# Peptides against a protein of PDB entry 6IDX: the designs that were tried, part 139

Target 1, 380 residues: chain A of PDB entry 6IDX
Amino acid sequence: KELAKLSADVTFATEFINMDGIIVLTRLVESGTKLLSHYSEMLAFTLTAFLELMDHGIVSWDMVSITFIKQIAGYVSQPMVDVSILQRSLAILESMVLNSQSLYQKIAEEITVGQLISHLQVSNQEIQTYAIALINALFLKAPEDKRQDMANAFAQKHLRSIILNHVIRGNRPIKTEMAHQLYVLQVLTFNLLEERMMTKMDPNDQAQRDIIFELRRIAFDAESDPSNAPGSGTEKRKAMYTKDYKMLGFTNHINPAMDFTQTPPGMLALDNMLYLAKVHQDTYIRIVLENSSREDKHECPFGRSAIELTKMLCEILQVGELPNEGRNDYHPMFFTHDRAFEELFGICIQLLNKTWKEMRATAEDFNKVMQVVREQITRA

## One batch from the design tools (peptide; made by RFdiffusion4, then SolubleMPNN)

Design b2_p17_2_s4 (from b2_p17_2, 10 letters changed)
Fold by OpenDDE base, seed 2:
Structure b2_p17_2_s4 (fold): chain B 380 residues (1-380), chain A 17 residues (1-17)
Amino acid sequence: as target 1 above (380 residues)
Amino acid sequence: SEVEEEWEAFKQKLLSL
């Protein structure tokens, strides 16, 4: 108990570490010897002293044994552990994951996200915070292959549902520490879009070109009876498509695939357009047709707008950036839907079209409209 | 659903600007 308090002092910590005191603490955890009166209380203070000593950064986290890791992971995986031991065990595991890739590997073998989700289903917000913090640490430090497994739709849905119901919609005010961990999880979730954001379209990939053609089909052919496709030659069809791609508001009317070669937002913009066209078809068709029927130079170029909006949303959400330790801004809305980015895009593209109309914008006003829309989104 | 209400509330907030 006194050791745990004194371990916060850097002078005491330095002397205690120089006396191999931290090795004695690790051995106490490794031994698992329940023979002492008040073992649980002594263990809680031992873990506190260990954390406080390690927080000075004097000793590498790589000094810990596999037996120590297994004991700490055991305290997290057991259903009937003292809350004080559980809290400190979660914090130790978080620090291990954040500070050592070798410890991450060992911890990821001993614990599952499912076990950590059980610690979210409790009334103790401190336990919930440390459980999310450890999930975030595991997600941040996961190799790309393992990160995708953690990000799988089932695990992500379940985790989001539990966080939403037991944390966000809990009958308690969210503390700053929890708000930070929710922000971190939000950032890490949107960072899964980075690959698509940085993927250039290959203009020669027929499968990707077929998606652009599908956008055209949904906008313009959904009303046309399939019977009257006259057998007009390939050149007349290409000329018709150029007109349709102009009406869709692509910058390159001849080869719209060229508009998706810029990264960011690369293929992510095409994914958003396709999602809008399939999931919100009426909204998509309305936006395209309202702008394609104008002859007054007040047409909002959908294709260009969708690309630049996707890029803007990536910038606002800091896609591809690490979480900032000083931030706690999270949106409960993003925990409610699997395709939250695409749904946000679908709302923001309607805002863009509204703002374009209200400003009576022309193609020359494009950047000014985008600046106004940025301010609107960031204030919401 | 409560999900639809949160998205609709955000949409209304954003489109009211």
Scores: peptide ipSAE 0.349, ipTM 0.906, DockQ to the pose 0.863
Fold by OpenDDE base, seed 1:
Structure b2_p17_2_s4 (fold): chain B 380 residues (1-380), chain A 17 residues (1-17)
Amino acid sequence: as target 1 above (380 residues)
Amino acid sequence: SEVEEEWEAFKQKLLSL
């Protein structure tokens, strides 16, 4: 107890470390010997002292033995552990993951996100916070292959559902620390879109061009069987498509694929447009046809707007950025859906189309409309 | 569903601006 309190002082920490004091603490944990009177209380203070000593940055985390890691991971993976031991064990594992890639690898072999999800199903917000913090640390430090495996649709759906039901919709106020961890998890979840955001469209890829053609088909040929592609001569067909791509509001009416060569938002904008067209078809068709029927200069260019809106949403949600310390702004809505970014896009594109009409905008006002829409989205 | 209600509430909030 006194050691745990004194370990917060850098002068005491330095002297205690110089006396090999950390080695003694690690050996106490490694022994796993439950035979001591007051073992749980002693262990909780030992773990507290260890964490406070390591937080001074005097000793490398890489000094920690595999036996120590297994003991700490054992306290997290076992269902009946004292809350104080569990809390400190989660914090130690978080610090290990954040400070050492070698320790991350070892910890990722000993614990699963599924085991950590069990610590979210409790009434203790502090335990929930440390469990999410460790999940976030594991997600942040995972190599791309393992990050995708962690983010698999089942694990992600289960994790977000548990967070929504047991944390966000809990009968208690969310503390600042939990709000920060929810923000971090939100940022890390949207960072899974970074690959698509940075993927350039290949204008020569037929499969990617077929997606743009499908957007045209859904908008203008929705009643037409895709088998009845009118066998009209190649030139009339190209001229027809150029008109359709103009009505869709692409910047390049001849080759809309060129509009998706800029990164960000690259292919992510096309993914959003296709999602809108397939999942919210009536909304998509309405937006496109409302602007395609205008002969005035007040048409909202859907294709251009969708690209710039996707880029704007990536900037607002910090896609491809590390989470910032001190931020705690999270959106509960994003924990309700597995395609939350695409659903957000589908709402924001309707806002953009509304705001464009209300401003009586022309193509020259495009940047002004986008600025107003940015302010509207960030206030919501 | 509760999901649809949250998204619709956000939509109404955003489109009321």
Scores: peptide ipSAE 0.356, ipTM 0.907, DockQ to the pose 0.827
Fold by OpenDDE base, seed 4:
Structure b2_p17_2_s4 (fold): chain B 380 residues (1-380), chain A 17 residues (1-17)
Amino acid sequence: as target 1 above (380 residues)
Amino acid sequence: SEVEEEWEAFKQKLLSL
């Protein structure tokens, strides 16, 4: 107890570390010897002292043994552990993951996100906070392949549901520390879009071009049996498509794929358009047809608008940026849906289309409309 | 669903600006 308190002092920590004191603490954890009276209390103070000593940055986290890691991970994975031990074990694992890629690899083998989700179902907000913090650390330090696997896992839908129901909608006020961890999780979740945001469309890829063609089909051929593709000669068909791509509001009417070669937002804009067209088909068709039927130069160019809106949303949500330590601005809405970005896009494109009409905008006003829409979204 | 209500509330907030 006294050691744990003194370990917060840098002078004491330096002297204690110079006396190999930290090695003694690690060996106590490694031994796992439950034979001592008050073992749980002693262990809780040992873990506190260890964490406080390591937080001075005097000793590398890489000094810890695999046996130590397994013991700490064991305290997190066991169903009946003292709350004080669990809390400190979560904090130690977080610090290990954040400070060492080698320790991350070992920890990721010993614990699962599913085990950490169980610690979110408790009434103790401190445990919930450390559990989310460890999840965030694991997401942050995961290689891209594993990060995407963690994101695609049923664990993420379940994680979001558990966070929503047991943390956000809990009967307790959200503390600043928890709000920060929810912000971090939100940022890390949107950072999964970075790959698509930075993916350039290949104008020669037929599969990618078929997505643009599908957008055209959904907008203009929704009532036509796909069997009635008129055998109109290749030139008439190309001229027809150029007209349709103009009506869709692409900048490059001849080859709309060229509009997706700029990164950001790259392919992410096309993903958003396709999501809107498939999931919110009536909204998509309405927006496209309402603007495609205008001859007054007040048409809102859907394709261009969707690209620039996707870019704007990436900028607003700071996609590809690391979370900032001082921020706690999370949105509960983003925890309700697995395609939250695409749903946000679907709302914001309607706002853009509304604002365009209200302003009686032309193509020359495009940047002014986008500025107004940015201000509207940022205020919401 | 409760999810739809939150998104609809946000939509209404944005579209009321």
Scores: peptide ipSAE 0.343, ipTM 0.904, DockQ to the pose 0.837
Fold by OpenDDE base, seed 5:
Structure b2_p17_2_s4 (fold): chain B 380 residues (1-380), chain A 17 residues (1-17)
Amino acid sequence: as target 1 above (380 residues)
Amino acid sequence: SEVEEEWEAFKQKLLSL
């Protein structure tokens, strides 16, 4: 107990570390011997002193043994553990994951996200916070292959549902620390879009070109059977498509695939357009046809607008950026839907189209409209 | 659903700006 208090002092910590005191604490944990009177209290103070000593940055986290890691992971994976031990064990695992890729690998072998989800189903917000913090650390430090496995639709849906029901919609005010961890999880979730945001369209890929053709088909041929393969079009068909791609508001109305070669937002903009066209078809058709029927130079170019809006949303949501320390701005809405980014895009494209009309904008006003829309989105 | 209500509330908030 007194050691745990004194370990917060850097002068004491330095002297205690110089006396191999931290090695003694690690050996106490490694021994696992529950035979001591007041073992739980003694262990809780040992883990506190260990954390406080390690927080000085004097000793590398890589000094810990595999036996120590297994003991700490064991306290987190056990169904019945003392709350004080569990809290400190979660914090130690988080620090290990954040500070060492070699420790991350060992920890990821000993614990599962499913075990950590069980610690979200409790009435203790501090335990919930440390559990989310460890999930976030594991997700942040996961190699791309394992990150995709962690991001699988079932695990993501289950985690999201548990967080929504037990944390966000809990009977308790969200503390700043929890709000930060929810923000971090939100950023890490949107960072799954980075690959698509940085994927250039190949103008020679027929499958990608068929998506652009499907956008045209949904907008203008909604009653026509998809059976007519687009490929063998006569010069008259190519000229017809060029007109349709101009009405869709692509910058390159001859070859719209060229509009998706810039990264960001690359293919993510095309994914958003296709999602809007398939899931919110009436909204998509309305926006396209309302602007395609104008001859007054007040047409909102849908294709260009959708690309620049996708890029703007990536910037606002910090897609491909690390979570910022001290931020705590999370949106409960994003924890309610699996395709939250695409749904946000579908709302924001309607806002853009509205704002364009209200401003009586022309193509010359495009950047001004985008700036107004950015300010509207960031204030909501 | 409660989910649809949250998204619709956000939509109405954003489209009212």
Scores: peptide ipSAE 0.344, ipTM 0.905, DockQ to the pose 0.867

Design b2_p17_3_s1 (from b2_p17_3, 7 letters changed)
Fold by OpenDDE base, seed 5:
Structure b2_p17_3_s1 (fold): chain B 380 residues (1-380), chain A 17 residues (1-17)
Amino acid sequence: as target 1 above (380 residues)
Amino acid sequence: MTKEELINEILNRKFAV
């Protein structure tokens, strides 16, 4: 207890470390001797002192033994551990993961996301915070392939559901530390969009072109009996598609694929449009047809708007940037939807379309509309 | 309302969540 208090002092910490005191603390954890009276209390203070000593940055986290790691991971993975030990163990594992890739690998072998999710199903917000912090650390330090797997996994849907039900919808105010960890989790999840955001469309890729054709089909062929596709020559078909792509509001009416060669937002904009067209088909068709039937030059160019909005959302959400310590702003919708970015896009494209009408905008006003929409999104 | 006044009105609208 006194050691844990004194370990916060840098002078004491330096002297204690120089006396190999930290090695003594690690050995106490490694011994695992549950037979001592007051073992839990002693261990909790030992872990506290260890954290406070390590927080001075004097000693590398790589100094810890595999036995120490296994003991700490054991306190997180085992049911019915003392709350104080669990809290400190989560914090130690977080620090280990953040400070050492070697320790990350070892910890990733000892604990599961499911075990960490179980620590979210408690009423203690401090435990929940450290559990999310460790999840965030593991997610941040994971190889790219594993990060994508973690993102697509049933585990993330479950994680989001658990966070929503036990943290966000909890009967307790969210503390700043928890809000920060929710922000970090949101940022790390949206950073998985970076690959798609930086993927250029290949204008010669038929599969990618078929997506653009599907957008046209959903917008214009939904009521057309497929039997009446007039057998008119390839040139008339090409001219028809050019008209349709103009009505969709693409900048390049001849080859809309060229609009997706700019990165950011690259293919991510096409993904958002396709999601809107398939999941919110009525909204998509309404937006496209309402603007395609206008002859007054007040048509909102859907394709161009969708691309620039996707880019804007990536900028607002800082896609590809690391989370910063000063932010705690998270969106609850991130935890309500599996496709939160695409849903946000679907809300924001409707807002853009509304704002365009309200402003009585023309194509010359495009950048002004986008600026107004940016300000609306950032004030919400 | 001028176009500028309309923009300012739109900007000052609370986002109806």
Scores: peptide ipSAE 0.016, ipTM 0.474, DockQ to the pose 0.019
Fold by OpenDDE base, seed 2:
Structure b2_p17_3_s1 (fold): chain B 380 residues (1-380), chain A 17 residues (1-17)
Amino acid sequence: as target 1 above (380 residues)
Amino acid sequence: MTKEELINEILNRKFAV
């Protein structure tokens, strides 16, 4: 207890570390000897002193043994552990994951996402915060291949549901620390869009061209069976498609694929457009046809607007950037839907179309409309 | 209402989806 308080002082910490004091604390954890009176209280103070000493950055986290890691992971994996031990064990594992890739690998083998999710189902917000912090650390330090799998896994859907029901919709005010961890989880989730945001469309890829053709089909030929895709497009058919791509509001009416060669937002804009067209078909058709039927200079170019809006959303959400320690702004909507980015796009494209109409905008007002829409989104 | 006043009104509207 006294050691845990003194360990916050850098002078005491330096002297205690120079006396191999941390090694003594690690051996106390490794021994697991429950024979001492008040073992749980002693262990909680030992773990506190260990954290406070390690926070000075004097000793490398790689000094810890595999036995120590297994004991700490064991305290997180056991259903009937003391809350004070559990809290400090979660914090130790977080710090280990953040500070050492070798410790990350060992910890990832000893604990499951399901065990961490179980710590979110408790009424203690500090335990919930440290559990999310450890999930975020594991997600941040995961190899890129495994990071995508973690996000798409059934476990991630369950995690979002548990966070929504037990944290966000909880009967308690969310503290700043929890709000920060929810922000971090949100940023890490949006960073999975970076690959698509930086993927250029290949104008020669037929499968990618077929997606643009499907956008045209859904907008203008919604009742036509896709099986009647006419073979070798005569010049008359190419001219028809050029008109349709103009009505869709693409910048390149001849080859809309060229509009998706700019990164950001690359293929992510096409993914958003296709999602809107398939999942919110009536909204998509309405937006396209309302603008395509105007013979006035007040047409909102859907294709150009969708691309620039996708880019703007990536900028607002800081896609590809690391979480900032000073931020705690999270959106509950991102925990309610699996495709929350595409749903946000679908809301914002309707807002853009409304704002364009209200402003009586022309193509010359495009940047001014986008600025107004940016300010509307950032105030929401 | 000027185009600028309309922009300011739109900007000051709460995000009523």
Scores: peptide ipSAE 0.010, ipTM 0.431, DockQ to the pose 0.019
Fold by OpenDDE base, seed 1:
Structure b2_p17_3_s1 (fold): chain B 380 residues (1-380), chain A 17 residues (1-17)
Amino acid sequence: as target 1 above (380 residues)
Amino acid sequence: MTKEELINEILNRKFAV
């Protein structure tokens, strides 16, 4: 107990480390000997002292043995552990993952996502916070290929559902530390969109062009069977498509694929448009037809607006950026929907279309509308 | 695999896998 308190002092920590004191603490954990009177209390203070000593940055985290790692991981993976030991063990594992890629790899082999999710199904918000912090650390330090798999996995859907039910909809106010970890989880999950955000459309890729054609089909030919392959179109059909792409509000009416060659937002804008058209078809058709039937200069260019809105949402959500310390702003919608970014896009594109009408905007007002929409989104 | 078996497989998957 006194050692844990004194370990917060850098002068004491330096002298204690110089006397190999940290090695003694690690050996106490490694021994795993439950035979001592007050073992749980002694262990909780040992783990506290170890954390406080390591937080001074005097000793490398790579000094810890595999036996030590397995003992700490064992306290997290076992269903019946003292709350104080569990809390400190989660914090130690988080620090290990954050400070050493070698320790990340070893911890990633010892712990399952289901074990960490089980620590979210408790009434103790501190345990929940440290469990999310460790999930966030493991997600941050994972290789890119594994991060994508982790996000698409049912585990992430289950994690979001558990967080929604046990944290967000809990009967307790969310503390700042928990709000920060929810923010971090949101940022790390939206960073998986970076690949699509930085993917340029290939104007020569027929499969990507077929998506743009499908957007046109859904908007204007909703009753026509998709069996009419676009490839056999006479010059009159090409001229018809150019008119339709103008009505869709693409900047390049001849080749809309060119509008998706700029990164950001690249292909992510096309993914959002396709999601809206397939999942919210009535909303998509309404937005397109309300603007395509106008013969005045007050039509909202849907295609251009969707691209610039996708870019704006990426900027607001800081897609591709590391999470900032001290931020605690998270979107509850992230935990309610599997496709939260695309759903957010679907809400924001309706807001944009409304704001465009209310402002009586023309194409010259486009940047002013986008500025007003940005302010509306960031205040919501 | 049932949906439940797949869920259990994913939940029991190590972070390194």
Scores: peptide ipSAE 0.147, ipTM 0.703, DockQ to the pose 0.050
Fold by OpenDDE base, seed 4:
Structure b2_p17_3_s1 (fold): chain B 380 residues (1-380), chain A 17 residues (1-17)
Amino acid sequence: as target 1 above (380 residues)
Amino acid sequence: MTKEELINEILNRKFAV
């Protein structure tokens, strides 16, 4: 107990470390010897002292043994562990993951997503905070391939649902630290969009061109069976498509694929457009047809607007940036929907279309509309 | 595999897997 308190002092920590004191603490954990009277209390203070000593950055986290890691991971994975031990064990694992890629790999082999999610289902907000902090650390330090897998996993949906029900909709106010961890999780999840944001469309890729064609089909041919494409000659068909792509509001109405070669937002804009067209088909068709039927120069160019809005949302959400320790702002929508970015896009494109109409905008006003929409989104 | 079995399989996956 006294050691745990004194270990927060850097002068004491330096002297204690010089006496190999930290090695003694690690050996106490490694022994796992439950035979001592007051073992749980002793262990809780040992873990506190260890964490406080290591937080001074005097000793490398790589000094810990695999036996130590397994013991700490065991306190997180085992049921019926003392809350004080669990809390410190989560914090130690977080610090290990953050400070050492070697320790990350070892910890990632010992802990399951389900075990960490189980610690979010408790009423103790401190345990919840340390559990989400460890999830965030594991997500941050995961290799890129594994980050994408973690994001696409049903575990993320379950995690979001558990956070929504047990943290956000909980009977307790969210503390600053939990709000920070929710922000971090949001940032890390939106950063998975960076790949698509930086992916250029290949104008020669037929599969990508077929998506643009599908956008046209959904907007203009939704009642036509794809089998009844009238056998009008290839030139009339190309001229028809050029008109349709103009009505869709692409900048390059001859070759809309060129509009997606700019990064950011690259293919992410096309993904958003396709999501809107498939999931919110009535909204998509309405937005396109309301603007495509206008000959008054007050048409809102959907394609251009969708691209620039996607870029704007990436800028507002700071896609590709690391989480900032000083921030605790998170979007509740992130926890309510699996495709939160695409749903946000679907809301914001309707807002843009409304704002365009209200401003009686023309193509010359495009940047002014986008500025107003940015202000509306950032104030919401 | 039932939806429940799939959920349990995913929840029991280690972060390294």
Scores: peptide ipSAE 0.152, ipTM 0.720, DockQ to the pose 0.050

